# Designs tried in a protein design run: peptides against a protein of PDB entry 4QMF. Part 57

Target 1, 175 residues: chain A of PDB entry 4QMF
Amino acid sequence: ESSFMTLFPKYRESYLKTIWNDVTRALDKHNIACVLDLVEGSMTVKTTRKTYDPAIILKARDLIKLLARSVPFPQAVKILQDDMACDVIKIGNFVTNKERFVKRRQRLVGPNGNTLKALELLTKCYILVQGNTVSAMGPFKGLKEVRRVVEDCMKNIHPIYHIKELMIKRELAKR

## One batch from the design tools (peptide; made by RFdiffusion4, then SolubleMPNN)

Design b2_p15_8_s4 (from b2_p15_8, 12 letters changed)
Fold by OpenDDE base, seed 3:
Formats: structure tokens, C-alpha cells, sequence
Structure b2_p15_8_s4 (fold): chain B 175 residues (1-175), chain A 15 residues (1-15)
């Protein structure tokens, strides 16, 4: 039997309590057991004797990882789909200066979120920019593109450059 | 715990 555990920050506790029955129900369809430990502040997923697909436990691991990083359940649960992958990109370690960090992170979002929206559309990914992480969900190709843009943004390469490149590549792929 | 610090949600979108 395989099991995975993820710690979550205390500020997520109330939300996780509220949605845990939905998590349980979603995982029960795959015969994956789950436990919410409020004392430790952890989520655990484990295979059972009835688990048919041994690979689904890795999806369940990713589900609890996304939930711990503030992805809402209706979005996070999509990770259980075969064609859906995820990535959690740490952005807090690229820049030591807080003001420079905030500025670069804000460039990723852009005015009214337009930069991020463009990136989501081009990559076919869900993207959540929160704190020191960017959580993304989508196809593997799209996730690779998101990671590149996010990391380069933190390295002071403006996202608009990559968005333009992605637009051109998309147009070329349609011909 | 990892990520214990409260983080500001900047944006979220669904494709």
C-alpha cells in the first residue's frame, strides 16, 4: 500500500474542514482513502485493497499538494483527470529584495490580471499566483511554458516578451 | 509548516 502526506498552513484549516467531505467523495470513486489531521495540520492519501489503478495515488498526492497551496477544491479536483497535470513553482527565492520581488510578481499578473489571463489562455493552464508560489494546472506542454515564463519573470525578463513569442508559435502551429 | 505564512492571493483564472 502507498501513502502520501502533505502539511498545510493553519490559515487553510477552516477551508479544508469545509470541503473535506467533497475530497473524500472524490477519492472514494477511486478507492483512495484520505485523512485530515487538524492537530498535525496534515492531509494523507493512501491506496486500499480496492484501489484498481495504482497510478491514481500520485494524482491524489497532487490533489492534497494543490489544496495545501490554496487552490480551491473545484479546480484542484480536476487533477484526478488523466490529461491534467500540475506544477507548484517556488518564486520566493529568486530575489532577496522584497520590493523587487513584489514588482516582479506583479508583472506576472499585469494590469487587471491581463498578463496572467493571456498566459493562461495561451498555455491552456489554470494559474494561481499567491505569496511565494505559483500553482499551475494543465497539459504538460503548457505547464513547461508556464514555468519558463514565471521563472524568467522572477529573473527580470518581462512576461510580455514570452507572451508575444507564444502567440507567434501558436499562429505558426495552426498553419 | 511549509507555507505557513499567509500569502496574498493576487489572481486566479480558469482556462
Amino acid sequence: as target 1 above (175 residues)
Amino acid sequence: HPGEEETQKLSAAVP
Scores: peptide ipSAE 0.033, ipTM 0.702, DockQ to the pose 0.108
Fold by OpenDDE base, seed 4:
Structure b2_p15_8_s4 (fold): chain B 175 residues (1-175), chain A 15 residues (1-15)
Amino acid sequence: as target 1 above (175 residues)
Amino acid sequence: HPGEEETQKLSAAVP
């Protein structure tokens, strides 16, 4: 029997309460049990005797991780699909100066979110920037590209540079 | 708990 637990921030509690029945129904299809602990502020997923796919518990782990990091349920639940992967990129440790952190994080989003949208399109990923993390969902190749751009942005490499590079690579791959 | 200090959501989503 395998289990995974993820803590969530207090500001997520209300939302998680509202969607927990949907989480339960989604996981029940795979015979994965789940528990929302509002006292501890945790989500737990567990295999059962009826779990037929042992790998699905890892996807369930990823589901609760994404939910804890503000990914909405209709997007996060897609992680249960076989072709979908995710990554949770910690960005808070690259820069000690809060103002510099905020400034670099804002560069990743760009004006009106256009930089982030361009990155999502080029990588075929969903990307959510929230607090000290960037959550991404998509194909493995796209996730690697997202992680590179996100980490480099926090290292003061402007995302536009990588967007241009990705555009060029995409055009070359069509030839 | 992770992200207790977080107050801002920044999102662009491509389906």
Scores: peptide ipSAE 0.029, ipTM 0.687, DockQ to the pose 0.109
Fold by OpenDDE base, seed 5:
Structure b2_p15_8_s4 (fold): chain B 175 residues (1-175), chain A 15 residues (1-15)
Amino acid sequence: as target 1 above (175 residues)
Amino acid sequence: HPGEEETQKLSAAVP
């Protein structure tokens, strides 16, 4: 039997309580057990004797990881699909200066969210910028591109540079 | 707990 646990921040408690029945129902289809511990502030997923596919527990682990990082349930539950992968990119440790961190994080979003929207479209990924993490969901190739752009942005390479490169590569692939 | 700081949601992503 396999088990995975993740801690969640206190501000997520109310939301996780409201959606936990939906989490349980989604995992029950795969015979994966789950527990929400409000005292510890943890989520746990476990295989059961009825779990048919042993690989589904890794997707259940990724589900609770995404939920802990503010991804909404209707999006996070898509991780249970075979063609869907995810990444949680820690961005908080690239810069010691808080003002510089906030400025670089804001560049990922851009004016009216246009930079982030362009990156989502080009990579075919969902992307959530929240706190000290960027959560992404999509095809493995797209996730690699997202991680590169996010990390380079925190290293002071403006996302617009990579967006222009991705646009050029996309146009060349259509010819 | 990891990520205790609540910050303004900065995303154009639709759930």
Scores: peptide ipSAE 0.030, ipTM 0.684, DockQ to the pose 0.148
Fold by OpenDDE base, seed 1:
Formats: C-alpha cells, structure tokens, sequence
Structure b2_p15_8_s4 (fold): chain B 175 residues (1-175), chain A 15 residues (1-15)
C-alpha cells in the first residue's frame, strides 16, 4: 500500500475541517482513503485494496499538498483530472531582505492583480500567491512557464517581460 | 509546520 502525508499550518485547520467530508467523497470515487489528523496537523492519503489506478495516489498526494498551501477545495480537487498538473514553487529563499522579498512578490501580483491575471490567462493556469509559496495548477507546458516567470521575478526580472513574450507567442500560434 | 511563519495573504482572484 502507498501512502503520503503532508503537514499543514495551524491557520488552515478550521477550513480543512469544513471541507474534509468533500475531500473524503472525492477520493472515495477512486478508492483512496484519507485521514485528517488535527493533533499532528497532518493530512494522509493511502491506497486501498480496491484502488484500481495506482497513479491516482500521486494525484491524491498533490491534492493534500495544494490544500495545505491554501488552495481552495473546489480548485484543488481539479488535480484529480487526468489533464491537470500542479506545482508548488517555493519563493521565500530567493531574497534575504524581507522588504525586497515583499516588493518582488508584489510584482507577481501587480496593480489590482492584473499581472497575475494576465499570467494565468496566457499559461492557462490557476495561480495562487500565498506567503512563501506560489501554487499553480494547469497543463505541464503552462506550469513550466509559470515557474520560470515566478523564479525570474524573485531574481529581479520583472514579470512584464515574460508576459509580453507570452503574448507574442500566443498571437503567432493563432496564425 | 510549513507555512506557520507566513503572515501575508496575496490572493489571486479565482479565475
């Protein structure tokens, strides 16, 4: 039997309690068992004797990882779809100065979230900027583009550069 | 626990 566990921060506990029945129901369709441990602050997923697809456990692992990183359940559960992938990009270690970190992270979002929305549309990804991580969900190609833009932003390359390149590439692909 | 040090929420609008 395969199992995966993830820890979650205390501030997620209340939310995870409210949606855990929905998590259970979603995973039961795939014969994946799940456990919410409120004492440890962990989520566990495991295969059962009735699990038909052995690969679904990896998607279940990704589901609990996304939930731990503040992705809402209605979005996170889409990871169980075959065409959906995810990435959790750690951004906290690129910059030692907290103010510089905050400024660079804010560039990913942009004015009124417009930079992030443009990146989501161009990559066909969902993107959540939260704390020291960026969570993304979408096609593998789009996720690769998101990771590049996010990491480069933390390396002081402004996201607008990559957004312009992605726009040009999209226009060329429609011809 | 991972993310306990995280104080700032930067919510992207759910598409």
Amino acid sequence: as target 1 above (175 residues)
Amino acid sequence: HPGEEETQKLSAAVP
Scores: peptide ipSAE 0.026, ipTM 0.675, DockQ to the pose 0.099

## One batch from the design tools (peptide; made by RFdiffusion4, then SolubleMPNN)

Design b2_p16_1_s1 (from b2_p16_1, 7 letters changed)
Fold by OpenDDE base, seed 3:
Structure b2_p16_1_s1 (fold): chain B 175 residues (1-175), chain A 16 residues (1-16)
Amino acid sequence: as target 1 above (175 residues)
Amino acid sequence: SDEEIIKEAIKELESE
């Protein structure tokens, strides 16, 4: 039997407590056990002898990883679907200067979140920028595009460059 | 529409 554990920050505790019954119910459908440890500040998922699909444990692992990174449950639970993948992109190690980091992270979001929304639409992904990570959910091709844009943004390549490129590709694909 | 949203976002970014 396989098990995976992830730690979560203290500020997520209240939310995780409120949705944990929903997590349990979602995983029960796949005969995956789960534990919320409020003392340690951890989430654990485990296969059972009744787990039919051994690969579902990897999706359960991804579920708790996403929840730990502030992804809301109604979105995170979609990772259990066969056609849904995810990526957690660490962005905190690209820039040593905090002010520069904040500025580049803000460019990814843009005014009123419109830059991020455009990127979500073009890649068909859900994207959440939180702290030192960017969480993304969607098709594999879209996730690759998201990672490229996010990393390039932290390397001082403005997202607009990629957004324009993706828009052109989208228009060509409609023909 | 999605296309309109994307185009508006691009327009806003180009104006910055």
Scores: peptide ipSAE 0.277, ipTM 0.866, DockQ to the pose 0.790
Fold by OpenDDE base, seed 5:
Structure b2_p16_1_s1 (fold): chain B 175 residues (1-175), chain A 16 residues (1-16)
Amino acid sequence: as target 1 above (175 residues)
Amino acid sequence: SDEEIIKEAIKELESE
């Protein structure tokens, strides 16, 4: 039997308690067991004797990883779908200066969130910028593009550069 | 401006 555990920050505890019955129900459909440990601050998923598809445990692992990084359950649970992948991009280690970090992280979002929205549309991904991580869900090709843009942004390359490039590539692909 | 470019891009994408 296989099991995976992830820790979550204290500020997520209240939300996770609220949605844990929904998590349990979603995983029960696949005969995956799950445990929320409020003392340790952890989530665990594990296969059971009734688990039919052994690959689903990996998706369950991703589910709890996404939940730990503030992705809402209605979005995170989509990871259980066959065509959905995810990535959690650590952005906190690119810049030591806090002010520069905040500025660059804000550039990912942009005015009224339009930069992020444009990136989501171009990559066909869901993207959440939270704390020291960026969580993304979507097709593998899109996820690769998201990671490139996010990391480059932390390296002081403005996202608009990539957005323009992606727009051009999209137009060319239609021809 | 960057904002204008982004808005135009979004508009085009949403219209598809």
Scores: peptide ipSAE 0.182, ipTM 0.815, DockQ to the pose 0.118
Fold by OpenDDE base, seed 2:
Structure b2_p16_1_s1 (fold): chain B 175 residues (1-175), chain A 16 residues (1-16)
Amino acid sequence: as target 1 above (175 residues)
Amino acid sequence: SDEEIIKEAIKELESE
């Protein structure tokens, strides 16, 4: 039987404890077992003999991955839906200079988070910028676009380029 | 509206 484990940072512990009963209930619907280990700081998901869909364990893996990266449960649990995919984009290794990293990450978010909101709307994705990762949830095509914009931003390509491009594509799709 | 949000974001970015 299949099992997946992810570590989470200490600052997530209190939140994960709060929502773990909800996680358990959501996974029980699919007969997937789960364990929150507060000593190790890990979450584990496991198939059981009653698990019907063998592929659901991969979605459960993604669920705990998203939760570890600060995605709220009401959003993260949507990963269990058939039409929902996710991506966790590591951004911390693109720039070693701390100041440059912070500036480029801030460009992705923009004033009042409006740049990020625009990207979410254009790609039809949920996007969360947290620490050294960007978590995204949505259609696969949208996720590919998000990854490109995020990585390019960390490579000093301003998001405005991609936002304008996506706007043009959106307008062209209208009859 | 969604379109207004996107256009405002573009406007803000262009001002930088």
Scores: peptide ipSAE 0.281, ipTM 0.868, DockQ to the pose 0.868
Fold by OpenDDE base, seed 1:
Structure b2_p16_1_s1 (fold): chain B 175 residues (1-175), chain A 16 residues (1-16)
Amino acid sequence: as target 1 above (175 residues)
Amino acid sequence: SDEEIIKEAIKELESE
């Protein structure tokens, strides 16, 4: 039997408590067991003897990983679908200066979140910028592009470069 | 439309 555990920050505790019954119900459909440990601050998923698809445990692992990184349940639960992949990109280690970090992270979001929305549309991904991570969900090819844009942004390459490139590619594909 | 949203975002970025 397989088991995976992830820790979550204290500020997520209240939310996770409120949605945990929904998590349990979603995983029960696949005969995956789950545990929320409020003392340790952890989530655990486990296969059972009734688990039909052994690969679903990896999806469950990704689910709790996404939840720990502030992805809301209605979005995170989509990871259980076969056509959905995810990535959690660590962005906190590219720069040591806090002000520079905040500035570059804000560039990913842009005015009114429009930069991020454009990137989501172009890559067909869901993207959440939170703390020291960027969580993304979508097709594998889209996720690869998201990671490139995010990491380059933290390396001081403005997202506009990639957004323009993706837009051109999109226009060419329509012809 | 999605196209309009993307183009508007590009315009905003270019103005910075």
Scores: peptide ipSAE 0.277, ipTM 0.869, DockQ to the pose 0.809

Design b2_p16_1_s2 (from b2_p16_1, 7 letters changed)
Fold by OpenDDE base, seed 5:
Structure b2_p16_1_s2 (fold): chain B 175 residues (1-175), chain A 16 residues (1-16)
Amino acid sequence: as target 1 above (175 residues)
Amino acid sequence: DDDKIIEEAIELLEKE
């Protein structure tokens, strides 16, 4: 039997408590057991003797990983679908200066969130910028593109450059 | 204007 555990920050505790019954129900459909440990601040998923698909435990692992990084349950639970993948991109270590970090992170979002929205549409991904991570969900090709844009942004390459490039590629692919 | 480019891109993409 397989088991995976992830830690979550204290500020997520209240929310996770609220939705944990929904998590349990979603995983029960696949005979995956789960535990929320409020003392340790952890979530655990594990296979049972009734687990039919051994691969579903990896998706359950991804589910708790996404929840730990502030992805809301209605979105995170979609990871259990066969055609859905995810990525958690650590952005906190690209720059040491906090002010520079905040400015570059804000560029990913842009005015009224429009930069992020454009990236989501172009990559067909869900993208959440929170704290020191960017969480993304979608097709593998899209996720690869998201990671490139996010990491380059933290390296001081403005997202608009990639958006223009992706738009051009999209137009060329239609011809 | 970068903001204008982004807005136009969103408009085009949402129509598809």
Scores: peptide ipSAE 0.268, ipTM 0.877, DockQ to the pose 0.118
Fold by OpenDDE base, seed 3:
Structure b2_p16_1_s2 (fold): chain B 175 residues (1-175), chain A 16 residues (1-16)
Amino acid sequence: as target 1 above (175 residues)
Amino acid sequence: DDDKIIEEAIELLEKE
């Protein structure tokens, strides 16, 4: 039997308490056990003797990882689907200057979130920019593209460059 | 100009 645990920040506690019954129900369908420890501030997922697909535990691990990084449950639970993958991109270590970090992170989002929306549509991914991480969910190819754009943005390459490139590639793929 | 490009991209992509 396999078990995975992740810690979550204190500010996430109230939300996790609210949705934990839904988490339990979703994982019960796969005979995966789960525990919310409010004292330690942790979530745990475990296989059971009734777990039919042992690989589902890895998806359960990803589920609690996403929840810990502020992804809402209705989105995060989609990770249990076979065709859905995820990535948590750490962005806090690319720039030491806080103001520069904030500016570059804001470029990912753009005015009214339109830059991020365009990137989501082009990559067919869900993308959440929160704190020092970017969480993404979608097809593997799309996730690779998201990571490239996000990391390059933190390296001072504006997302608009990649968006233009992705648009061109999309048109070429239709031919 | 950049904002316009993004808006046009979104519009095109949402129509698909």
Scores: peptide ipSAE 0.254, ipTM 0.872, DockQ to the pose 0.117
Fold by OpenDDE base, seed 2:
Structure b2_p16_1_s2 (fold): chain B 175 residues (1-175), chain A 16 residues (1-16)
Amino acid sequence: as target 1 above (175 residues)
Amino acid sequence: DDDKIIEEAIELLEKE
């Protein structure tokens, strides 16, 4: 039997406790067992003898990973769908200067979140920027693009460059 | 200028 565990920060405890019954119900459909350990601050998913699809445990792993990184349950649970993938992009190590980090992270979001919204639309991904990570959900191709834009942004390449590029590519694909 | 470009992009994308 396969098992995966992820730790979550203390500030997520209250939320995870409130939605854990929903997590359990979602995973029960696939005969995946799950455990929320409030003492350790961990979530665990595991296959059972009744688990039919062995690959679903990997999606369950991704689910708890997303939840640990502040993705809301209604969005995170979509990872259990066959056509959905996810990526958790660590952005905290690109820049040592905190002020520079904050500025670059803010560029990714943009005024009123419009830069991020444009990126979401262009890549057909959900994107959550929080703390030292960016969580993304969507098709693999879109996720690859998101990671590129996010990492480049932290490397001081403004997202507008990539957005323009993606817009051009989109227009070309329509013709 | 960049903000305007982004806003225009969103408008175009939302119409699709």
Scores: peptide ipSAE 0.255, ipTM 0.872, DockQ to the pose 0.119
Fold by OpenDDE base, seed 1:
Structure b2_p16_1_s2 (fold): chain B 175 residues (1-175), chain A 16 residues (1-16)
Amino acid sequence: as target 1 above (175 residues)
Amino acid sequence: DDDKIIEEAIELLEKE
């Protein structure tokens, strides 16, 4: 059968321990086995002989990937739904200068998180900016837009440009 | 000005 493993950072260990029973229960419904290895700092998901849908293992893979990137369980577990997709966007390599990186990453969030909130609403996605990654969950079209905005932001294109465009497109679509 | 645009956008979007 199929298996996937994801490493997680040490600071995530405590949280993962607290929710792992919930992870197990969620995956058991699909006959997917899972293991939390605290020594290695890894999560593993695996199909069993009772796994009915072989494609669900890919969603389980995405689940542990999202959890490793600080997405809370109540949000991450939604990936098991058929209509939900996700993306983990690596942003750490666009800029070598740390200060410039921090500034551009902060532009994604904006004052009081409003820039990010606007993007979430426009794309119908959940978006989490953490460390060197941006995690997103939602429809494929929305995810594509999120990735474009995030990557462009790291390339010094301010998110406001895309927000304006998305707003215009939204208004035009209503007519 | 950018902040205002964002706030207005959020307001409009939340009303829908």
Scores: peptide ipSAE 0.253, ipTM 0.871, DockQ to the pose 0.119

Design b2_p16_1_s3 (from b2_p16_1, 6 letters changed)
Fold by OpenDDE base, seed 3:
Structure b2_p16_1_s3 (fold): chain B 175 residues (1-175), chain A 16 residues (1-16)
Amino acid sequence: as target 1 above (175 residues)
Amino acid sequence: SDEEIIKEAIKELEEE
């Protein structure tokens, strides 16, 4: 049997308590056990003797990882689908200056979140910018593109460059 | 449409 645990920040406790029954129900369908430890501030997922697909535990691991990084449950639970992958991109180590970090992170989001929405549409991914991480869910190819754009943005390459490039590629693919 | 959303986002960025 396999087990994975992730820690979550204190500010997520209230939300996780609220949705944990839903987490349990979703994982029960796959005979994966789960535990929310409010004292330690951790989530744990475990295979059981009834777990049919041993690979599902890795998706369960990803589920709790996403939840710990503020991804809402209705979105995070989609990771249990066969065709869905995820990535958690650490962005806090690219820039030491806090103000510069905030500015570059904001560029990923853009006015009214429209830059991020455009990137989501072009990559067919869900993207959440929160704190020092960017969480993404979608097809593997799309995730690679997201990581490229996110990291380049933190390296002072504006997302508009990549968005235009992705648009061109999209148009070419339709032909 | 998705395309219109993306184009509008690009337009907004170009105006900045």
Scores: peptide ipSAE 0.422, ipTM 0.913, DockQ to the pose 0.790
Fold by OpenDDE base, seed 5:
Structure b2_p16_1_s3 (fold): chain B 175 residues (1-175), chain A 16 residues (1-16)
Amino acid sequence: as target 1 above (175 residues)
Amino acid sequence: SDEEIIKEAIKELEEE
């Protein structure tokens, strides 16, 4: 039997408590057990004797990882679908200056979140910028593109460069 | 449309 555990920050505790019954129900369909430990501040998923698909435990691992990084449950639970993958991109270590970090992180979002929305559409991914991480869900190809844009942005390459490139590629693919 | 959303986002970024 396999198990995975992830820690979550204190500020997520209230939300996780409110949705944990939904998490349990979703995982029960796959005979995956789960535990929310409020003392330790952890979530655990584990296979049972009734678990049929051994690969589903890895998706359950990803589910709790996403939840720990502020992805809402209705979106995070989609990771249990066969065609859905995810990536959690750590962005906090690219720059030491906090002000520079905040500015570069804000560039990913853009005015009214339109930059981020454009990236989501072009990559066919869900993208959440929160704290020191960017969480993304979607096809593997799209996820690779998201990681490139996000990391380059933190390296002071403006997202507009990649957005234009992706748009051109999209137009060419229609012909 | 999705295309219009993307184009508008590009326009906004170019104006910065």
Scores: peptide ipSAE 0.431, ipTM 0.915, DockQ to the pose 0.808
Fold by OpenDDE base, seed 4:
Structure b2_p16_1_s3 (fold): chain B 175 residues (1-175), chain A 16 residues (1-16)
Amino acid sequence: as target 1 above (175 residues)
Amino acid sequence: SDEEIIKEAIKELEEE
């Protein structure tokens, strides 16, 4: 039997309690067991003797990882689909200066979130910028692009560079 | 459209 555990920050506790029955129901369809430990502040997923697809446990692992990083359940649960992948990009270690970090992180989002929306459209990914991580869900190719843009942004390469590049690639693909 | 959204975002970024 395989199991995975993920810790979650205290501020997520209330939300996770609210949606945990939904998590359980979603995983039950695959005969994956799950436990929410409010004392430890952890989520655990486990295969059971009735688990048919052994690979689904990895997706369950990703599910709780996404939930821990503030991805809402209706979006996070899509990770259980065969065609959906995810990435959690740590952005907190690129700069030591807090102000610089905040500014660069804000550049990813842009005015009214429009920069992020453009990036989502160009990469066909869902992207959530929260705290010290960026969570992304989508096709592998798109995820690779997202990681590049996100990390480069934290390295002081403005997202506009990549957005323009991706737009050009999109136009070329239509021909 | 998606294209319009992207182009508008680029425009906004270029103005910064």
Scores: peptide ipSAE 0.351, ipTM 0.892, DockQ to the pose 0.844
Fold by OpenDDE base, seed 1:
Structure b2_p16_1_s3 (fold): chain B 175 residues (1-175), chain A 16 residues (1-16)
Amino acid sequence: as target 1 above (175 residues)
Amino acid sequence: SDEEIIKEAIKELEEE
């Protein structure tokens, strides 16, 4: 059988404890076993003898990965759906200067989070900016666009360029 | 609407 393990930061422990029964229930429907290890600070998922679809373990892997990166359970659990994909984009290594990093990360969010919301709408993705990662969930095409915008932003290309481009494409598609 | 949200976001970014 297959198994996957993901570490989570200490600040996430309390939340994970509160939702772990829900995680277990969701995975039980697919006969996937799971373990929360509070000593190590890890989550593990594994197939069982009753696991019908061997591919579901990969989605379970993604579930715990998303949870470790602060995605709320009601959103993260959607990864178990066949039509849902995800991406965790590491943004912490693009810039060495902390102030510059914070500034560029903030550009992804924008005033009142409106930049991020616009990007979510244009790509049909859920996007969460947290710490040194950006977590995204949605269709593959949308995820590809999100990664491009996020990485370019960290490379000092302002999101407005991509948002305008995506908006134009959207308008053209309606005609 | 979604359209309005996107346009407003663009407007805000252009003002920066």
Scores: peptide ipSAE 0.376, ipTM 0.900, DockQ to the pose 0.855

